# Peptides against a protein of PDB entry 5OK6, part 55

Target 1, 215 residues: chain A of PDB entry 5OK6
Amino acid sequence: ELPGLDSQWRQIENGESGRERPLRAGESWFLVEKHWYKQWEAYVQGGDQDSSTFPGCINNATLFQDEINWRLKEGLVEGEDYVLLPAAAWHYLVSWYGLEHGQPPIERKVIELPNIQKVEVYPVELLLVRHNDLGKSHTVQFSHTDSIGLVLRTARERFLVEPQEDTRLWAKNSEGSLDRLYDTHITVLDAALETGQLIIMETRKKDGTWPSAQL

## One batch from the design tools (peptide; made by RFdiffusion4, then SolubleMPNN)

Design b2_p14_7_s3 (from b2_p14_7, 7 letters changed)
Fold by OpenDDE base, seed 5:
Structure b2_p14_7_s3 (fold): chain B 215 residues (1-215), chain A 14 residues (1-14)
Amino acid sequence: as target 1 above (215 residues)
Amino acid sequence: MHETLELDEEKFSA
């Protein structure tokens, strides 16, 4: 049974545990399609549970670019295309109204940037390859707050690099040249890495030399 | 110092 309309409003829209609550790094938030959410607001504010304004199941279909990989459309804007709800509020709405059949929840993490917390709606997808076999790639998602060191470790894991093998990363830039990622302590954001960017893992040779040359 | 990595017979410079 659905809770009373006033109770629904208070659980979802409150500033302490609902939509307006402070962001905390590492927490999960969920996207809700804006039109559905506005329909829900109108329903619960109307005061009539039998109203024709009943929102039905949560339907995020318009936020997805495809129903195979369930990737978000590019350029979605908070407050225009979707609203963000904390996990507790999302789970309440799903429990009350359901989620459209076959649709996954759109879960995102709060990240901590310099002087701001943000829900990372669009993490970075990098194309990882080895310097000696560009035809074998792994697409991996990273947070903007992830270190280059994590990208390197992830590349090593995906390509089954042994612990004794020494590796380093290069990024293909917009000019088509390669920039070596020297500092592994900086973030993906600091390195200005972008979705779809090619990241090349160079492996040190058994003779102790690198495939690359200094000029 | 610039480093170059050769990929697919093309030289990429850093």
Scores: peptide ipSAE 0.130, ipTM 0.740, DockQ to the pose 0.241
Fold by OpenDDE base, seed 3:
Structure b2_p14_7_s3 (fold): chain B 215 residues (1-215), chain A 14 residues (1-14)
Amino acid sequence: as target 1 above (215 residues)
Amino acid sequence: MHETLELDEEKFSA
C-alpha cells in the first residue's frame, strides 16, 4: 500500500535518512532516473493521490547502454540524468511503485577519497592480459580506491598464475607506450588508470630474467 | 633507463 504523499516526501527527501543523508564509506546507494524522480516529486507535492501525475514503476532504462550486461551509459551526470538515494529510500520507492520488470537496481558504493566521500557511479573496468598472449583478456571492475596490488593479485588469479611465479604490471598509456606500475601500494586513482585501459601482466622467466629489456 | 616490453611483433617502451 502506498503511504500518504506527505509521508513519502518526508521519507525520501528528509536529510536525515533520505536523498540529502550524509555519505558513509562502504554504504550502498542507488541511481534513480531523473525524469521519473521529478515525476514522483510532482506527484507527492501535488497532494492528490488520484492525479494524472502518478509516476508509475521506476524505470531506469534510459540510464543503461545495454540490456544484456546492464552497463550504464557513459557521461551520466548526477542531478541531470539521475538522482542518488540511500538504500533505505530506494527500497521504499521500490516497495511503493515497483521496479520495471527484469531491470536490475543500479547499486553503487560510497568510497573514501582523500578529502571527500563519493558514490562511485563509474568503477574502473580494466582489460587484463598476459604479455605472451594478448588475445586472452579478462575485463575486471575495480574501485578507484583499490590498490595496484589488488589489480595484480586479481590478474594472477584470473590467469591461474602459480604462487611461485613472479609477476608485475604494465599499463598502456594514451600515447600507446607501456608504463610499468612499480608501486603496488598506490591506488587505481593515483595510477590514473581508466576504464578500457589495457593492463599487461609480465611473468618472470624460469632463468630469473624478465621478458622486458632495459634500454 | 627505459624498460621495453615486446608485445607480439611490437616493442613497447616504458
Scores: peptide ipSAE 0.105, ipTM 0.723, DockQ to the pose 0.214
Fold by OpenDDE base, seed 2:
Structure b2_p14_7_s3 (fold): chain B 215 residues (1-215), chain A 14 residues (1-14)
Amino acid sequence: as target 1 above (215 residues)
Amino acid sequence: MHETLELDEEKFSA
């Protein structure tokens, strides 16, 4: 059953627990398509539950690039295309209005950046390959806050690298050259890695030499 | 000094 309109408004827009609540690292937030949200606002502000302004079920269709992988469209802007809601508020709206059949929720995490918390709407999707077989790739999603060390460990895991094998990473840059990722303690953000970027895992040879050369 | 990695007969430098 739908709560009263004023109660809905207070629950969702409440600055302490609603849309305007402070971001906290690691928390889940959800995207709501802006038009739907505005329709909901109009409905609850109208004061008539029987109004023709009833928003219907949440429909985020316009935010998705496709209905197969449910990837977001590129370049979506908060406040223009979508609204961010904390998990509690999202779940209330879903319970009250429903979510369009078959659509997954658009869940995103709050990340801690230098001096700011942000909902990471677009995590980085990296293309991981081995230096000796570029034809076999693993696409893996990382946070901008993830370390290069995590990328390396993930690559080792995906390619089933034995613990005794030494590996290191290279990134293909925009100029087509390879930049070695020397510091594994920096983040994906610090390394300026981008979605779709090729990350090459080099494996040390049995003779103790690397495939790469120093020039 | 820079490092180079050869990938699929292409040489890349770092």
Scores: peptide ipSAE 0.128, ipTM 0.738, DockQ to the pose 0.224
Fold by OpenDDE base, seed 4:
Structure b2_p14_7_s3 (fold): chain B 215 residues (1-215), chain A 14 residues (1-14)
Amino acid sequence: as target 1 above (215 residues)
Amino acid sequence: MHETLELDEEKFSA
């Protein structure tokens, strides 16, 4: 059942779980397409529940680049293309208006960067490969705050690397060369890894030598 | 000294 218009406005905009609430690291936030949200604002501010301004079901279709993987379009801007709502507010709106059939929610996490908390709308998608078989890849999403160590562990898991096998990572840079990721304690952000970047996992040979050479 | 890794048809250096 739809609550009163004033109650909706208070719950979504000014409530403890409203749009303007402080960000907290690890919390889930959700994207709502801007035009739908503006239509909802106009509806609840209009004071007439029977108004023709009723927004209908939430429809984020314009935010997606595809309906197969449900990836976001690149270059979306908060406040222009979408608004961010905390999980509670999102769930209220979905409960009241519904979500377009078959469309997944666009859930994102709050991350803590050195001087700011931010909803990470665009996590880093890395293309993980083995040095000896570049044709077999795993695309994996990572937070900018994830460590290179996590990337390495994830690569090992995806490629079913045995615990006794020693592995290390390389990143293909924009110049086409490979940069070895020596420090596994730094973050994806610190390593300046980008979406679509090729990450090569090198496996140590049984003879104790590496496939790579020192020149 | 640079580390190089051979990938398929190409050799890459670090």
Scores: peptide ipSAE 0.138, ipTM 0.739, DockQ to the pose 0.212

Design b2_p14_7_s4 (from b2_p14_7, 7 letters changed)
Fold by OpenDDE base, seed 3:
Structure b2_p14_7_s4 (fold): chain B 215 residues (1-215), chain A 14 residues (1-14)
Amino acid sequence: as target 1 above (215 residues)
Amino acid sequence: MHETLELDEERFSA
């Protein structure tokens, strides 16, 4: 059921449609664990389908920090820990070799940064809270390219804020103080927000005052 | 505009 080894190599490594294919914003790419990929390379380059170098099913286990939420380990590096493949190439490999039972694919999107396309391997996970209940956080994932306005809208939706209620955001910085996210048109990247950062949604009081005025 | 405040959880939640 496996294609010829040369065909596999051409399909996956071909720079026009394979691993070296140009990135396009909005497209899906997939992570493949580096050791598995190198084993596959050795297998297809060896020229013997019956060789002991058969890679087996794709196994990304070492890329995950947990098997509950299937979050990636921090600090993974492209080319060292994983290889990125376009959707077509990934699906070919999965069809040929299978994916380890129970593991989800590691799908990521190409984002458009100033003058550069990049696969966003690590979207930003923010902890959204209300000013009056800092202990109840809601973890929400955002792209670095998402606006602060989207973060605010998401927070309002998550906390069931009514349209007539006025809200604004604060980010808890590394010093433990609060930086107001005043400009809602800048991106998460521009605001330098990071995974695990606490974002506080403040709701204006009925008397027209802000709770933060008491700080 | 940039505003930075010291967080006081008790005062903020009040």
Scores: peptide ipSAE 0.304, ipTM 0.891, DockQ to the pose 0.887
Fold by OpenDDE base, seed 1:
Structure b2_p14_7_s4 (fold): chain B 215 residues (1-215), chain A 14 residues (1-14)
Amino acid sequence: as target 1 above (215 residues)
Amino acid sequence: MHETLELDEERFSA
């Protein structure tokens, strides 16, 4: 059941818990398509619940590039294409208006960058491969704030590498060469890794040599 | 130290 229009506005736009609340690292926020949100604003500001300005169910279809993997279109801009809401506000809107059938919520995390918090709308999808099977990739999503160490651990886990096996990472650069990710303490952002980039996990041979030494 | 290699898929996979 829909609450009063003024109550809706206060719940969603309230500076303490609504759209304008401070970002906190690790919290979930949700994308709402801009035109729908503006229609909702017009509706609740109009003062008439029976108005023809009723927004209907939330429909983020225009934000998705496909309805199979539900990936976002590239180049979406906050305030132009979508609005960000904290989890509580999002769940209120969904409970009041519903979400388009079969459409998943667009949940994103707040990340901490130097001197700023932001909602990470576009996390990095890396293609993880082994040096001896470059054609078999595993796509894994990482935050820009994740360490290279986490990428390495994730690769080791995905490829079932035993603890006694030594591994290291290479990133395929724009020139087609491999750059060694030797510093595991820097972030994905610091390493300038991008979505779709191939990350090669090299496993040390039993004789103590690295496969890359023969290149 | 930063290391860059030219990728030879056949040699790397061998």
Scores: peptide ipSAE 0.204, ipTM 0.848, DockQ to the pose 0.908
Fold by OpenDDE base, seed 4:
Structure b2_p14_7_s4 (fold): chain B 215 residues (1-215), chain A 14 residues (1-14)
Amino acid sequence: as target 1 above (215 residues)
Amino acid sequence: MHETLELDEERFSA
């Protein structure tokens, strides 16, 4: 059952637990398509529960570039294309109005950057490959705050690398050359890695030589 | 150490 309009407004927009509440690192927030949200605002502010301004179910279709992987369109802007809601508020709206059938929620995490918390709407999707099979990529999502060490561990896991095998990473840069990701303690952001970038895991040969030594 | 290499896919895969 739908709560009263004022109750909905308070629950979603209140400054303590609603849309405007402080961001906390690690928490989940959700995207809501802007036009739907504006329609909801108009509905609850109108004071008439039977109003023709009823927003219907949440439909984020216009935010997605595909309905296969449910990737977001590039270049979406908060406040113009979508609003961000904390998990509690999102779940209330979904409970009240429903979510379009078959459409996944757009969940994102709050990340801690040096001077700001933000919802990471666009985490970095890296193409992980092995040096000896550059055409077979594994797309893996990473936070900008994830370490290169995590990228390496993830690559090792995806490629089923044995613990005794020595590996290292290269990033294919904009010039088409390879930059070695030597420091595993820096973040994806620090390394300036971008979505769609090829990250090559090199495995040391049994003879102790590196394949890249042939380059 | 900063290292940049020219990518030769054939040579790298060999």
Scores: peptide ipSAE 0.308, ipTM 0.891, DockQ to the pose 0.885
Fold by OpenDDE base, seed 5:
Structure b2_p14_7_s4 (fold): chain B 215 residues (1-215), chain A 14 residues (1-14)
Amino acid sequence: as target 1 above (215 residues)
Amino acid sequence: MHETLELDEERFSA
């Protein structure tokens, strides 16, 4: 049984623990399709639990690009296409109304940027490859706040590089040339890495030389 | 000074 309409509103639309609560880095938030959410608002504001405005189960289908990997469509806008809810509020709605069968929740993390906290709806997807075999790639998601060092460690892990092997990263730029990622302490954002960008891991040779040459 | 890396028989410069 659904809780009272006023209770639903208070649980979801409050400034302390609901939709309007402050963002905190590392916390999970969830996307709700805007039309469903507006229908829910109309329902709970209407004051009649038997109203024809009942929203039904949560259905985020229109937010997904595909139903295989459940990737989001590009260019979705908060407040227009979706609403962000903290985990507690999301779980309440799912408990009350259900989620469309087979559809996963759209969970995202709050990240801390220099002057703002933001729910990172679109993390960066990088194509990781080894310098000696570009045909074998690993697509990995990274936060804009992740360091290049983390990208390097992740690449090493995915390619099962042994701890004693030295590696470094290159990024293929828009001109088709390679830019070496010298500073591993900067973030993905600082390095201006973009989704779909090729990141090449170079491994030092057994003779102590690098595959790359200085010119 | 630029560093170059050969990939897929092509030489890339950095």
Scores: peptide ipSAE 0.121, ipTM 0.756, DockQ to the pose 0.204

Design b2_p14_8_s1 (from b2_p14_8, 4 letters changed)
Fold by OpenDDE base, seed 3:
Structure b2_p14_8_s1 (fold): chain B 215 residues (1-215), chain A 14 residues (1-14)
Amino acid sequence: as target 1 above (215 residues)
Amino acid sequence: SEFDSLTISPSQPP
């Protein structure tokens, strides 16, 4: 059952718990398509629950690039294409209006950058490969705030690397050359790694030499 | 391998 219009407005737009509340690292936020949200605002501000401005079910179809992997379109802008809501506000709207059948929620995490918290709408998808088989990639999603050390550990796990095997990472840059990821303590953001970028895990040979020493 | 055809960037990591 739908709450009163004033109650809906207070639950969603309340500065302490709603849309305008401070971002907190690790929290989930959700994307809502902008036109739907504006129609909802007009409906609850109009004061008439029987108004023709009723928004219907939440429909985020225009935000998706595809309905197979449910990837977002590139270049979406907050306040223009979508609105961000905290988990509580999102769940209220879904409970009141529903979500379009078959569409997943667009959940994203708040990340902490050196001077700002933001919702990470576009995390980085890296193509992890081994130096000896560049054609067999594992696509793995990372936060911009994840360390290169985490990328390396994830690559080792995906490729079932034994604990005693020594490994390091290379990024294939836009020029097609290899940049070595020396510092494992820097972030994916600091390393300027991008979605679709090839990350090569090099494994040290049993003779103690590196394959890249022959390049 | 395809890896052997790649060139290492001369840029030192920052």
Scores: peptide ipSAE 0.282, ipTM 0.842, DockQ to the pose 0.716
Fold by OpenDDE base, seed 4:
Structure b2_p14_8_s1 (fold): chain B 215 residues (1-215), chain A 14 residues (1-14)
Amino acid sequence: as target 1 above (215 residues)
Amino acid sequence: SEFDSLTISPSQPP
């Protein structure tokens, strides 16, 4: 059963647990398409349960680039294309109105950046490859706050690298040259890694030499 | 290999 309009508004828009609540690192937030959200606002603010303003089920279709991988469109802007809701508020809206059939929720995490908390709407998608097979990529999402060490561990796991094999990372830059990711303690953000960037895992040869020594 | 055709950046990694 739908709560009263005032109760819906208070539940979703309150500053303690709703849309305006403080961001906390590690928490889940959800994207809601802006037009749907504005329709919901108009409905609950109108004070009349007139079906003419009823928003219907949540439909985020316009936020997706594709309905196969459910990737977000590039360049979406908060407040223009979508609003962010904390998990509790999102779950209330889904419970009340439903979500369009087949659409996944757009869940994102709050990350801690040096001076701000932000919902990371666009994690960094890296193309992980081995030095000996650049054509076979594993696309993996990383937070901007993830370490290069995590990227390396993830690459090793994806490629089933044995524990005794030594590996290191290179990033292919915009000029097509290789930048060595020496410091594994810096973040993806600090390393300025970008979505779609090729990250090459180099494996040390059995003779103790590195393949890149021949470059 | 395609890797062998790549060049190492002269810039020191940050």
Scores: peptide ipSAE 0.291, ipTM 0.844, DockQ to the pose 0.719
Fold by OpenDDE base, seed 1:
Structure b2_p14_8_s1 (fold): chain B 215 residues (1-215), chain A 14 residues (1-14)
Amino acid sequence: as target 1 above (215 residues)
Amino acid sequence: SEFDSLTISPSQPP
């Protein structure tokens, strides 16, 4: 059974785990399509449980680019296209109304930026390649707050690089030239890495020379 | 290789 309308409103908007709660780094938040959420608001504010304003199941179809990988559309805006809910509020709504059949939840993490916490709706998708085979990419998702050192470790793992092999990263820039990612302590954000960007892992030769020394 | 056709930028990341 659905809780009372006032109880639903308090739980989702004004509860200890409501929409307006403070963001905390590492916590999960969920996207809800804006039109559905507005229908729910109208329903619970109307005071009539039998109202024609009943929102039905949560349907996020308009937020997805595809129904295979469930990638979000680009350029979605908070408050216009979607609302963010903390995990507890999301799970309440799903338990009360259901989620459209086959749709996954749109889970995102709170990240810590220098001056603010935000929900990272669009993590960075990098194309990891080896210097000797640029045509064989591994797409890997990273947070903007992840270090270049994590990107390098991830590339080494994906390409099964032996511990004794020396590696370093290059980013292919918008001009088509190579920028060396020499500082592994900076973040993906600080390095200005973007979704779809090619990241080249260079492996040191057995003779101790780097392949890029020939460029 | 395709890598050999690339150019190193004069600008370094920060």
Scores: peptide ipSAE 0.281, ipTM 0.842, DockQ to the pose 0.705
Fold by OpenDDE base, seed 5:
Structure b2_p14_8_s1 (fold): chain B 215 residues (1-215), chain A 14 residues (1-14)
Amino acid sequence: as target 1 above (215 residues)
Amino acid sequence: SEFDSLTISPSQPP
């Protein structure tokens, strides 16, 4: 059952629990396509439940680049293409209006950067490869706040590296050369790693030498 | 391999 229009507005557009609530690291927020959201605003502000401004089901189709992996289009801008809602507000809207059949929710996490919290709409997609097979990549998403140590552990897991095997990471830079990721405690952000960047896991040889020592 | 054709950057990582 749809709540009264004023109740809907207060539940979603609230500074304490709704759209305007403070961001907290680790919390889930959801994207709503802006045109739908503006239609909803017009509906609830109009004061007529029978208005032709009824928004219908939430439809985020225009935010997706594909319906297979449900990846977002690149370059979407908050307040232009979408609005962000906290989990509670999102769940209310879905309960009231429904979500378009087959569409997943667009869930994102709040991350803590040095001076700000933000919803990380675009996690970094890294292309993980082994030094001996650069053509076989595993695309893995990482937060900008994830450590290089996590990237290394993830690469080891994806490539089924045994615990006794020694490994290290290289990033292929924009010049086409290799930057060694020496410090595993810095973040993906600190290392300036970008989406689509090739990250090479080098495995130490049985003779104790590194493949890169021959470069 | 393609890896063997790559060059190590002289710059230290940040």
Scores: peptide ipSAE 0.288, ipTM 0.844, DockQ to the pose 0.685

Design b2_p14_8_s2 (from b2_p14_8, 5 letters changed)
Fold by OpenDDE base, seed 2:
Structure b2_p14_8_s2 (fold): chain B 215 residues (1-215), chain A 14 residues (1-14)
Amino acid sequence: as target 1 above (215 residues)
Amino acid sequence: SEFDSLTIAPSEPP
């Protein structure tokens, strides 16, 4: 049964556990398509439960670019295209109204940047390749707050690199040259890595030489 | 620099 309209409003919009709550690093937030959310606001503020303003099930279809991988459209803007809700509020809305059949929830994490906490709506998608086989890529998502060390470990795992093999990363820059990622402690953000960027894992030869040093 | 620009050619598989 749906809660009373005032109770719904308070539960979703309250400053402690609702939409207006402070962001906390590591917490899950969910995207809700703005038109649906505005329809819900109108419904609960109208005071008539029998109103034609009933929002129906949550439908985020317009936020997706595809229904295969459920990737978000590029360039979506908070407050224009979607509203962010904390996990508790999202789960209440889903419990009350349902989610469109087959649609996954759009879950995102709060990340901590040097001067701000934000919901990371767009993680960085990197194209991981080996230096000797540029034609075989693994697309992997990383947070902007993930270290280059994590990118390297992930590349090693995806390519089944043995623990004794030495590896390092290169990023293909906008000029088409390769920048070596020397510091593995800096973040993806600090390294200015971007979605769709090619990241080349170089494996050290058994003779102790690097393939790149012979070029 | 944390970054040096290099050109890497694919190593031919041995």
Scores: peptide ipSAE 0.023, ipTM 0.571, DockQ to the pose 0.100
Fold by OpenDDE base, seed 4:
Structure b2_p14_8_s2 (fold): chain B 215 residues (1-215), chain A 14 residues (1-14)
Amino acid sequence: as target 1 above (215 residues)
Amino acid sequence: SEFDSLTIAPSEPP
């Protein structure tokens, strides 16, 4: 049963547990398509539960670029294309109205950036490859707050690199040259890594030389 | 390109 309209508004829009609540690092937030959300606002503000303004089920279809991988469209803007709700508020809306059949929730995490908390709507998708097999990529998502060390560990795991093998990372830049990722303690953000960027894992040779030193 | 050079780096024989 749907709660009263005033109760719905209070549960979703409040500053303690609703849309207006402070962001906290590591918390899950969810995207809701803006037109649906505005329709819901109009419905609950209208004061008539039998109003023709009933929003129906949550439909985020316009936010997705595909229904196979459920990737978001690029360049979506908060407040224009979607609103962000904390997990509790999202779950209330889903419980009340449902989610369009087959659509996954668009869950994102709050990250701590140097001067701001933000819901990371677009994590960085990196193309991980080995220096000797550039044709076999692993696409992996990383937070902007993840360390280069995590990227390296992830690459090693994906490529089943033995613990005794020494590895290092290079990033292909926009000019097509390779930038060595020397500092593994900096973040993906600090390294200015971008979605779709090729990250090359170089493995040290058994003779102790690096493949790149022979170039 | 430096990238092409890395591509050519012979895999160590197994």
Scores: peptide ipSAE 0.033, ipTM 0.623, DockQ to the pose 0.113
Fold by OpenDDE base, seed 3:
Structure b2_p14_8_s2 (fold): chain B 215 residues (1-215), chain A 14 residues (1-14)
Amino acid sequence: as target 1 above (215 residues)
Amino acid sequence: SEFDSLTIAPSEPP
């Protein structure tokens, strides 16, 4: 059953628990396509439940690049293309109106940056490779707040590197050169790593030399 | 040190 229009508005737009709620690190927020949300706003503000302004089910199809991997389109802008809702508000809307059949929710996490909390709509997808086999990439998603140390550990795990093997990372930059990721305590953001960037894991040779030192 | 294009010389297949 749909609640009253005023109740819907208060539940979703309430500054304490709704769309205007302060962000909290680690919480889930959800994307709602902007035109659908505006249609819902018009419906609940109109005061007529039988209005032709009924929004129907939530349909985020225009936000997706494809229906196979359910990746977001690049360059989507908050307030223009989508609205962010906290999990409670999202679940209310889904319970009231439904979500388009077979379409996944667009869930994102709040991350804490040095001076701001934000919903991380676009986490970083890195292409992890070994220095000796650049043709075999593993795409792995990271938060901007993840450390380079986590990227290195993830690469070691993905490539089944033994604990006694020494490894280090290089990032291929936009110029095609390799930047050494020396500090493993900095974040993906601090290292300015971007989606689609090639990250090369170099493994130390048994003779104690690094492959890169011979170049 | 900008390591230029690591042309990782294709390890000649053994």
Scores: peptide ipSAE 0.081, ipTM 0.677, DockQ to the pose 0.081
Fold by OpenDDE base, seed 1:
Structure b2_p14_8_s2 (fold): chain B 215 residues (1-215), chain A 14 residues (1-14)
Amino acid sequence: as target 1 above (215 residues)
Amino acid sequence: SEFDSLTIAPSEPP
């Protein structure tokens, strides 16, 4: 049974776990399609539970570019295309109205940037490759706040690099040249890495030389 | 290899 309309509004907008609550790093937030959310607002503000403004199931179909991998469309804007809700508010709405059959929730994490907390709607998808096999990529998602050291560890794990093997990273830039990622303590954001960017893991040769020293 | 065809960007000194 649906809670009273005033109770729904208070729980989602003004509750301790409402839409306007402060962002906290590491917490999960969820995207809701803007038109559905506006219809819900109109419904609960109208004061009539039997109103024709009933929003039905949450439907985020317009936010997805595909129904296979459930990737978001590029260029979606908060407040225009979607609303962000904290996990508790999202789970209430799903329990009350349901989610469209087969659609996954659009869960995102709060990240801490130097001056602000933000929900990271678009994490960075990097194409990890080995220097000796550029045609075999592993797509891996990273936060903008993840270190280059994490990217390197992840590449080593994906390519089953032995602990005794030395490795380093290169990023292919927009000009098609290779920028070396020297500092492993900087973030993906600080390194200006972008979705779809090729990241090359170079493995040191047994003779102690680097493959790139021959370029 | 395709790697051998890539150009290393001049590293700006840190």
Scores: peptide ipSAE 0.095, ipTM 0.759, DockQ to the pose 0.699

